# Peptides against a protein of PDB entry 3C66: the designs that were tried, part 112

Target 1, 189 residues: chain A of PDB entry 3C66
Amino acid sequence: KSWANLFEKNDFFFRYKFYLEITAYTRGSDEQHLKWSGLVESKVRLLVMKLEVLAGIKIAHPFTKPFESSYCCPTEDDYEMIQDKYGSHKTETALNALKLVTDENKEEESIKDAPKAYLSTMYIGLDFNIENKKEKVDIHIPCTEFVNLCRSFNEDYGDHKVFNLALRFVKGYDLPDEVFDENEKRPSK

## One batch from the design tools (peptide; made by RFdiffusion4, then SolubleMPNN)

Design b2_p22_4_s2 (from b2_p22_4, 8 letters changed)
Fold by OpenDDE base, seed 1:
Structure b2_p22_4_s2 (fold): chain B 189 residues (1-189), chain A 22 residues (1-22)
Amino acid sequence: as target 1 above (189 residues)
Amino acid sequence: EIEPDISITADGGTRLRVKPTS
């Protein structure tokens, strides 16, 4: 079976101790984000392939469904704040200072015409094979190659005021709330 | 336990490394 069919949401975010979050950010139009996030998402499988062959990584499995969100983003400082605070349960409460765009409010004039930041996030579950406490796993090379691959696709993606890409290493207990259903309990430490 | 030393963003030569911790 393709890895796309290996995991469902029901247990994926409880299965691993560690996750790699890949987030595509766009402060611009919905169309710009659709193209940017679509490109990033299309390359995730290549990153997985490079991660799984590292000696210190036992398994790297992607969750195939992206998580989507958008915020009213009036300033560049707001955009920087989103990129800094998103992706961790410890810090995501800071995003409450911004207006989340929802299906219920998106047609309001104050929201419809407002500048927006769009987010698309992919997750990779990681299991490490480290027998010695002195052993370190360096994922710099595959991650750098992935970022370069995405950013080099179009010269427009070099504009960090509009397009951004972040890879965040996170523990299971610190995953964002978005990955859990309302009735699910967050993993403990 | 394993901890990363840094997160990676697209604006720099950032390295993400994980190391065992107590």
Scores: peptide ipSAE 0.030, ipTM 0.632, DockQ to the pose 0.073
Fold by OpenDDE base, seed 5:
Structure b2_p22_4_s2 (fold): chain B 189 residues (1-189), chain A 22 residues (1-22)
Amino acid sequence: as target 1 above (189 residues)
Amino acid sequence: EIEPDISITADGGTRLRVKPTS
């Protein structure tokens, strides 16, 4: 397959057994989220470069486009729940308790002025080197460096009540529904 | 086939998570 095919949606989420999800969360304004998520997204390539040089990682390929979503988020507990449950097919059904903001409902009075949590998620497909029978790969170092880089960019990003950043390691069969089209079948376990 | 284990860290507002295996 050509290099271009590696980043097509229909192929990317079926190509790898493992994925790293990078999600920027904002409980605040759309403007705040655009700045925060834009910063995070701009640094993803640096993380990829750090992952690629790890002995246990054969391939680290970023998906080119972020996934965007937002929820009505009236409480801090709701915000914690979103951060806990999002990013896994196994747990994402808990998010059904919250109102998803859509183009169809965003102008409704009950939604328009409601507190919101914004999510932007980037994906990295991972292929591991198993030739040396390496059973453990420590990606926490480059990931921590990445988080520190993002959080230290502006003092405002240190406010966890507003801005959050999560990295989740996920198997292909447990990817969120958002990455698949309605006519696509998720990978089997 | 060997499946790699991934270390995790958690701090306020910063989370590195691994899906629990079955």
Scores: peptide ipSAE 0.031, ipTM 0.616, DockQ to the pose 0.196
Fold by OpenDDE base, seed 4:
Structure b2_p22_4_s2 (fold): chain B 189 residues (1-189), chain A 22 residues (1-22)
Amino acid sequence: as target 1 above (189 residues)
Amino acid sequence: EIEPDISITADGGTRLRVKPTS
């Protein structure tokens, strides 16, 4: 398969058993999020490169487009909840307690001026080397380095009240609903 | 097939939700 085929949405989220989710969170302005998420997104390729050289990693392929979402986020506790619950199908239902900002509702007075949490999520499909199963595959190091790289880029990004970055290892069947089209069936276990 | 072991680490606003290991 050509590299171009690997990045088509229609099969990307069905192609791998494992995914690494990289989510940039911002509780602040859209402008703040644009800068933060843009930075994170710009560094994802570096993370991919670091993952690819790990002996236990056979494939690390990024999905090149971020998934964007935003929630009304009145409190810091709500922000923590978003960060805790987002990124997994089994837990994302908890986010239903919050108001998802949509194109349909964004102009509503109760939403327009509300504090918001913005999310931008990048995905990396992962395939592991089965033959190297005796070798511990630990992506902690490259992931930590990635986070540190992003956080250290600007002093403002050290403010955890505003800017956060999470990396989540997720199985295909537990991917968030947002990655699938309405007519697509979620992968089975 | 390989099934990675999973661990979770977090330091402040830096969150590694799951660390796959095998």
Scores: peptide ipSAE 0.029, ipTM 0.645, DockQ to the pose 0.150
Fold by OpenDDE base, seed 3:
Structure b2_p22_4_s2 (fold): chain B 189 residues (1-189), chain A 22 residues (1-22)
Amino acid sequence: as target 1 above (189 residues)
Amino acid sequence: EIEPDISITADGGTRLRVKPTS
């Protein structure tokens, strides 16, 4: 399977033991989120380039499609909860306490005009050389550069009440359910 | 400047959340 083919879903979420999740959060309008997430997504390739040249990283491969979701988010505490719980199968069930916005319910009166949190998540599959070369891989610098690049693009993105950006390192068996089809079995440990 | 500290180990799971600097 070619490198290019991994930009399609295929077996991307089964191919790697580790993934880096990059999630853009917006508590505001869909227009605000479109701008913010679009910016973040446009910079992911630069992060990949910085990761793949690290000695401890054997492979850094992006999945090109963002995963998008939105929740009714009445309070700042709800927004914090989303940011805390999202991105891990272990914790994502906590999100069931919030109303997921879907195509089927988005026009309901209780949802249409409700405050919302929008999420767009990009994934990078990772393979490491930790057994042979480095027992520890520091991705501090490339991640810092990436975050600063995104956050400094516009002064409005400094408002953490509205715009947030998180990077989560997860194991394949702990990926969120959203990355798997209904007929797919989650990777085992 | 935002300075996230992320280190990946064989057993590692890491989350970076960016907070505003003073």
Scores: peptide ipSAE 0.038, ipTM 0.644, DockQ to the pose 0.201; fails the geometry check

Design b2_p22_4_s3 (from b2_p22_4, 7 letters changed)
Fold by OpenDDE base, seed 5:
Structure b2_p22_4_s3 (fold): chain B 189 residues (1-189), chain A 22 residues (1-22)
Amino acid sequence: as target 1 above (189 residues)
Amino acid sequence: EIEPEISITADGGTRLRVKPTS
């Protein structure tokens, strides 16, 4: 398949068994999130390069577009819950307890002025070069370097009450619903 | 500097989060 086909939405989330999710969180203003997520997204290519050179990784391909979402987030506990539950189909149903901000409801008075958590998620498809399922690939070095690179860019990003960054390793069948269209069936186990 | 340990196995589900230590 051509290089162009590798990064089409429908093909990308069915092509790999494993994915690395990179999510930038912001509990603050849209402007704050735009700056934070933009920074994180701009550094993803550097992470990919570091992953590709690991002996246990055959392929690391980034999806070209971020997934954007936002929730009404009235408390710090809600913000922690979002960070804990987001990014896995197994746990994302817990987010139904929060109000998802949509184009249809964003102008409602109860939502417009409410505290919000913004999420921007980038995906990297992974193919591993491991023979035994019990073998481990250690990615903490490149991941830690990536997090440190993003967090150290500006001292404001050290405020964990506002800005957060998480990396999650997930299997294709456990990808969040957001990556699939309504007419698509998620991969099976 | 936080240096979390993250290893990927066939089981998956590994998460890296960097927060202040409690």
Scores: peptide ipSAE 0.033, ipTM 0.623, DockQ to the pose 0.188
Fold by OpenDDE base, seed 3:
Structure b2_p22_4_s3 (fold): chain B 189 residues (1-189), chain A 22 residues (1-22)
Amino acid sequence: as target 1 above (189 residues)
Amino acid sequence: EIEPEISITADGGTRLRVKPTS
């Protein structure tokens, strides 16, 4: 199948055993998030290129569309909780303690003017070729360079109270529910 | 079989080390 067909959602989240999740967090305005997430998203291709050249990585394939979500986030502790719990099926149930902003509820008085945390998540499918290699694959360097690149772009993005960026390595069976349609079954272990 | 070693960096990044399964 051509690379072009892989950019469609249909089987992307079933194709790989491992995924790298890149999440841009913003506790602030939607405008702030748009700028921050847009920057992060614009740099993902650079990260992919750096991953592809690493020994032991066979494939690093980005999913083209971000996943967007937002929560009412009244406290800094809530914001830390979101960053800790989001991105894994094992832990995402903790987010049920927060009010998810939806198209149906966004105009409610209690939600409209509430402090919010915005999330934009990009996914990279990973395939490793380590069977015949004695060398360990270490993605620390390219990931760190990516984070530094994004954070250093504007001095405002150094404020961790507002802007955050997380890279999470996740197994396919532990992907968040958001990546699957209602009729899709989660990959088994 | 891939046994990934994962560490979280102070910057919120992930360090993954993948060793060949013997």
Scores: peptide ipSAE 0.034, ipTM 0.663, DockQ to the pose 0.083
Fold by OpenDDE base, seed 2:
Structure b2_p22_4_s3 (fold): chain B 189 residues (1-189), chain A 22 residues (1-22)
Amino acid sequence: as target 1 above (189 residues)
Amino acid sequence: EIEPEISITADGGTRLRVKPTS
């Protein structure tokens, strides 16, 4: 099946047992986030290429569209909490303590002028071919190279108070709720 | 079955090592 057919959301988040989540975080302006997330997104394809050539990886397929969210983020502690809790169904409920910015509430005075954390998340579905292999598959190298590539692009991206980048390995049953439609049942263990 | 070994890097990255389950 062509890569083109996988870009339809329809079964992407049910197709793989494992996913790599790539999240760009920005605590700052929308403009800062657009630049940062845009850069990260533009480099995801390079990461996929590096993953695909690993002997232990059978498939590395990116989901084509990022998931976008933003929260009111008054403190640095809140920003750390977002980075810690986001990206897993097990922990994402902790984010309910923060105000999610939506199209319906973004013009409210209390939200409009509030400090915000912006999130853009890309997903890569992974299938491993290790059943007959004695060697461990280590994706640390390509992932580290990817992070370094993004962070080194501009000196400003070295400021961890503003810009962050996380790569999280997640099982299909522990994907965030955002990837599923209301009528879709979460994959079982 | 796959057993992942996950470690978090200082920059918020994830190191994944995958081994077959014995």
Scores: peptide ipSAE 0.034, ipTM 0.670, DockQ to the pose 0.084
Fold by OpenDDE base, seed 1:
Structure b2_p22_4_s3 (fold): chain B 189 residues (1-189), chain A 22 residues (1-22)
Amino acid sequence: as target 1 above (189 residues)
Amino acid sequence: EIEPEISITADGGTRLRVKPTS
């Protein structure tokens, strides 16, 4: 089976202690985001391949379905706040200060024509081959290669006011609420 | 429980975020 079919949502976010989050951000149009996020998502498999060959990494398994969200984003400061606070359960409550765009509210005039930040997030579950706590795993090279691959695809993606890309290392107990169903209990610390 | 030291360095305005593992 291809890695795309290895995991169901039901156990993926409980299987690993550590996750790498890849988030594509766009403050612009939906069309701009579809192109940017689509590109990023298409390259995740290459990152996985590079992570798998690192001696300190036992397993790197992607969850193939992206998580999508969007917020009303009136200012650049709001956009920076989203990028700073998103991706961690510890900090994501700060996003409640912004208006989440939903299917129920997206047609409201105050929301429909408002500036928006779009988010698409991919997840990689990680298992490490370490014998002690002092063993260091440096994922700089594969992550840098991935970032360069995405950012260099189109010159427009160099505009950080519009397009951004973040990689976040997160423990299972600190995963965002979006990855769990309402009836699921998040992993304990 | 073993928690590895993870190192990520960012360049070029892209954010690579690693918080302490313990």
Scores: peptide ipSAE 0.027, ipTM 0.641, DockQ to the pose 0.229

Design b2_p22_4_s4 (from b2_p22_4, 6 letters changed)
Fold by OpenDDE base, seed 2:
Structure b2_p22_4_s4 (fold): chain B 189 residues (1-189), chain A 22 residues (1-22)
Amino acid sequence: as target 1 above (189 residues)
Amino acid sequence: EIEPEISITADGGTRLRVKPSS
């Protein structure tokens, strides 16, 4: 099936048992995040290509659109917490301790001037071609190369206090709530 | 800090998180 037919959100997050989450984090300005996330997003296709050629991967299919969110992030500890807790249904409830920035509240003085962490998340659905349980697929190499590619693009992206990039392997039943509509039932284990 | 090489089995038993090296 052509990539074009799978870009419809409708069943993407139900189609695969496994997903790779690629999240660009920025604790800084919106402009900084736009540049950083835009770069990361532009390179996702290269990662997909590298994943597809692995013998143990049957399908690596990217979702077309990033998920965007931002939080008030007063401290570095908060920023570390976001990076630790985000991307899993099991842990994402910890983010409720932080103020989510929304279109409704973004103009509030307490939010407008607050330090923020910006998140842009891309998803890749994965299907494995492993006939024998003894076979292991190692995606570490292509993932590491991807991170290095993004980080090395500009010297500024070496500042981990501002810019971060995480790749997370997640089961379908543990995807964040953001990927599902209110009327959609989360995939079962 | 690059997390160690993680092998993923078909059952998805291992969480992979790749962080940029510090």
Scores: peptide ipSAE 0.029, ipTM 0.642, DockQ to the pose 0.159
Fold by OpenDDE base, seed 4:
Structure b2_p22_4_s4 (fold): chain B 189 residues (1-189), chain A 22 residues (1-22)
Amino acid sequence: as target 1 above (189 residues)
Amino acid sequence: EIEPEISITADGGTRLRVKPSS
């Protein structure tokens, strides 16, 4: 199967049992987020390369397009909540307490001038090559290196009040709703 | 089917360990 077929959205989020979510968070301006997320996105390929060489990983395939979302984020606590709850279907319902910024509502005065948290999420589909139940796949090293690489690129990106980067391991059935089209059924357990 | 047990620790960064489920 050509690499081209691997990147169709509808197939990608059903193809793997496991996904690594890479989310760049920015509580600040759109410009700040654009720079931050752009940097993170530019480094994802390096992470993939580091994952692919791990003995326990058979496949690490990135989805090439980021998922973008933004929330009204009045407080730091809200920002922490977003980071805690985002990226899992089990927990994402908690985000309903926050106002999602949409193309339909972005021009509303209450939203336009509100503090915002911006999210850009990249996905890596993972297939593991674990023959023995005792084999542990530790992706800590490449993930940590990736985070450090992104955070160290600019001193400003060390400010956790503004810029955050999270990597989340998620099962296919627990992917956020955003990855599925309205007519698509979520993968079963 | 091997389901990895995953522990994620975030100490200013994301640490992910995937353990195969017993």
Scores: peptide ipSAE 0.032, ipTM 0.641, DockQ to the pose 0.103; fails the geometry check
Fold by OpenDDE base, seed 5:
Structure b2_p22_4_s4 (fold): chain B 189 residues (1-189), chain A 22 residues (1-22)
Amino acid sequence: as target 1 above (189 residues)
Amino acid sequence: EIEPEISITADGGTRLRVKPSS
């Protein structure tokens, strides 16, 4: 099967049991987010390379396109809530308390000038080579190196009130709804 | 099915969330 089939959206999110989500958060301007998310996205390939050399990882395949979303985010508590709840089907319903910015509503006066949190999420599909159920794969080293690389690029990215970066390990059945089309059935546990 | 346990440590405004294998 050609490499081209591996990166089709419909197959990618059903192909793996496990995924690593990489989300860049920005509470600020669209311009700030474009710079921050662009940097993070540019470094994902380096993370993949570091994951692939781990003995317990058989495959680490990045999805080629980021998922973009933004919310009206009037408070710092809202921003913390977004970072806590986003990235899991089990918890993402809490985000319904916030106003999702869409192409249909972005020009509304109440949304246009509101503080916003921007999200860009990259996905890595993971296949593990584990012989024993008790074997642990430590991905914290390459993940920490990745975070440090992104955060150290510019002093401004050290401001956690504006810029954040989260990595989440997620099972296929707990992927956010955003990765599936309306007609697609979520993978079963 | 073998479910790997993944340990993630993140400090400095990075949240790495690992769901423990049930």
Scores: peptide ipSAE 0.031, ipTM 0.670, DockQ to the pose 0.219; fails the geometry check
Fold by OpenDDE base, seed 3:
Structure b2_p22_4_s4 (fold): chain B 189 residues (1-189), chain A 22 residues (1-22)
Amino acid sequence: as target 1 above (189 residues)
Amino acid sequence: EIEPEISITADGGTRLRVKPSS
């Protein structure tokens, strides 16, 4: 399978043992989220380039399509909960306490004008070459540089009440359900 | 420069959070 084919879903979420999740959060308007998530997404390639050159990383491959979701988010505590629980199969069930916005319900009176949190998540598949290395691979620096790049682009993105950016390192078996089709079986440990 | 609270290494699931600069 060619490198280019991995930008399609196919078996991307089964190919790697590890993934880096990059999630842009917005508690505000859809327009605000579009700008914020668009910026973050536009910078993912730069992060990939920085990851690829790390001695302990054998492969860093981005999935090109973002995963998008939105929730009714009445409070700041709800927004913190989303940021805490999202991105892991172990914890994502906590999100069931919130109303997921769907195409079917978005026009309902209780949802249409409700405060919302928007999520856009990009994925990078990672393969490590660490067997004979004295030191574990630390991706802290490139990830920090990426966050700084995104957050410093516009002063408005410094408002953590509205805009947030999280990077989560996860194992393939702990990926969120959203990355799998209904007929696909989650990878085993 | 914004300093992240958590370092991410290849040894487990970690979530990177960044505090705003004062």
Scores: peptide ipSAE 0.030, ipTM 0.638, DockQ to the pose 0.184

Design b2_p22_5_s1 (from b2_p22_5, 11 letters changed)
Fold by OpenDDE base, seed 2:
Structure b2_p22_5_s1 (fold): chain B 189 residues (1-189), chain A 22 residues (1-22)
Amino acid sequence: as target 1 above (189 residues)
Amino acid sequence: EIEPIIEILGKDSPAKAIFKPK
């Protein structure tokens, strides 16, 4: 399959057993999130490059389209809950307790001026070199460097009450529902 | 088969993922 086919949604989320999710969180304004998520997204390619050179990683392929969502987030506890529960099919049902902001409801008075948490999620599909039974792959270093790179870009991004960045390692069968179309069956274990 | 060991160090810390081939 051509490189171009790797960026097709339907094939991408079935192609790999493992994924790295990169989620930028913002509890603040849309403008704040745009800047923060844009920065994070701009650095993903650097993370990919660092992952690809690891001996145990055969392939690190980014899905180039971010997944965007926003929730009414009236409390800090809600924001913590979002960060804890988002990014896994096992836990994402907890997000149903929050009001998802949509194009249809965003102009409602109860939603328009409500505090919001914005989420932008990037995905990297991972294939590992399993031929060497002794190889351990530690992605902690490149991931930490990535987080530090993003957080250090602006002093404002040090405010964890507003800006957060999470990297989650997820198996294909535990990907969030957002990555699948309605007619697609979730990968099996 | 690869078994990842994932250590969640914190909300703002990237998870440490160590992959061990089976």
Scores: peptide ipSAE 0.030, ipTM 0.642, DockQ to the pose 0.099; fails the geometry check
Fold by OpenDDE base, seed 5:
Structure b2_p22_5_s1 (fold): chain B 189 residues (1-189), chain A 22 residues (1-22)
Amino acid sequence: as target 1 above (189 residues)
Amino acid sequence: EIEPIIEILGKDSPAKAIFKPK
């Protein structure tokens, strides 16, 4: 019973003070993105296992479902902007300059054949052991190993013009708007 | 309280998070 409640959307994004966001980016076809994001998602459990064994981490719980989005992305500069601005409430408003692809507009001629950036985002909720007199907890090593694991799976995934992978540490009050329903209030600082 | 220090090392590099106890 305890595990089932942890993965309800409404509780997950309010339960933790800190989150690790894992975003797979693809500027290419939907098929390319499906393969890339599917690979990344399949490896998240390995990252969780590596995080849980760190002395400063009490809990690392993955959210079970990815968040999917796509934008019209006509230039490489737009693709860089997406990667820079996505994943934080403080910066995500910059994405309003791009056309979000939706079920309502995806069949429009100007959108259907346009270059696109696809995003798949996984979340890990983090709880830390404060009592551990360790002056610092460093998650860089397991995160780097995870990126290397995903990138090395296929030589094609080394092309940064098409495939990218970002890991972002975010506080609960700075989570993107997409994780909250319209009736939910963003966590306070 | 734990204060996280976040360092972005690059476009495709994971953010480094260092937590210091207050």
Scores: peptide ipSAE 0.028, ipTM 0.608, DockQ to the pose 0.090
Fold by OpenDDE base, seed 1:
Structure b2_p22_5_s1 (fold): chain B 189 residues (1-189), chain A 22 residues (1-22)
Amino acid sequence: as target 1 above (189 residues)
Amino acid sequence: EIEPIIEILGKDSPAKAIFKPK
């Protein structure tokens, strides 16, 4: 199977049992988010390289495009809720309490000038080396290095009220709905 | 089949997974 097929949405989210989700959050302007998410996305390749050299990881393949969404986010509590609930099918229904910003509604008076949280998520499919009978895989080091690399790029990114970065380990059956088309069946356990 | 147990996961945090047989 060619590498080209791995970068197509068609089977990427069905190929692996496990995924690492990397989400850049911004509660601020679109410009702030563009800079922050762009930085995070630019560093994903470095994380992949470091994951691939771990003895417990056979393959780490990034999906090529970010998934983007934004919500009206009136309060800091709403922002924390987004960060807690996003990235898992089990919990993402809680986001229905917030107004999703769409191309259709973004010009509405109640939405246009409202505080917003922006999300950009990158996905890495993971295949583990089971043959080595490793009881555990610790990705702490590469993930910590990645977070530090992103956060240290600009002092403004130290403001957790505005900029956040989350890494979530997720099983294929618990991927967010955003990665599937309406006609696609979610992977089973 | 091996099931992962995530010990460390969160905002601005790295992940640690332990794999146990079913």
Scores: peptide ipSAE 0.028, ipTM 0.622, DockQ to the pose 0.085
Fold by OpenDDE base, seed 4:
Structure b2_p22_5_s1 (fold): chain B 189 residues (1-189), chain A 22 residues (1-22)
Amino acid sequence: as target 1 above (189 residues)
Amino acid sequence: EIEPIIEILGKDSPAKAIFKPK
């Protein structure tokens, strides 16, 4: 199957048992987030290349588009909570304690002027070489290198109060609801 | 079956996914 057929959203999030989520977080302005997330997104291909050369990884396939979300984030604790709870279906319900910014509510006075956390999430579908029954696949190294690359690009990106970057390994059945359409059933365990 | 041992490392630390084939 051509790589082109893998970019259909509906198939991508059902195709793999495992995903690597790359989330750029920004608690600041939309402009700050656009710069930060844009940088992270631009480097994802480098991470994919580093993952693909690992003996235990058969396929590392990036999804082409980021998922964007934003929350009213009045406190640093809220920002930490977002970073802790986001990216897993098991924990994402905790985010309901925060106000999700939507196209419908973004113009409300209580939301418009509120501090916000912006999230841009890229997904990489992972297929592993099961036949190498004894090989431990450690993606820590390429992931760490990726984070360091992004963080070192600009000194401002070292400010963890504003900019954060998380890489989360997630099973397909535990993907966030955002990756599925309303009519789609999430993968079973 | 590959069971990943996933250690979610804190802020700015990538999750360590160690996959051991079962």
Scores: peptide ipSAE 0.030, ipTM 0.633, DockQ to the pose 0.106; fails the geometry check

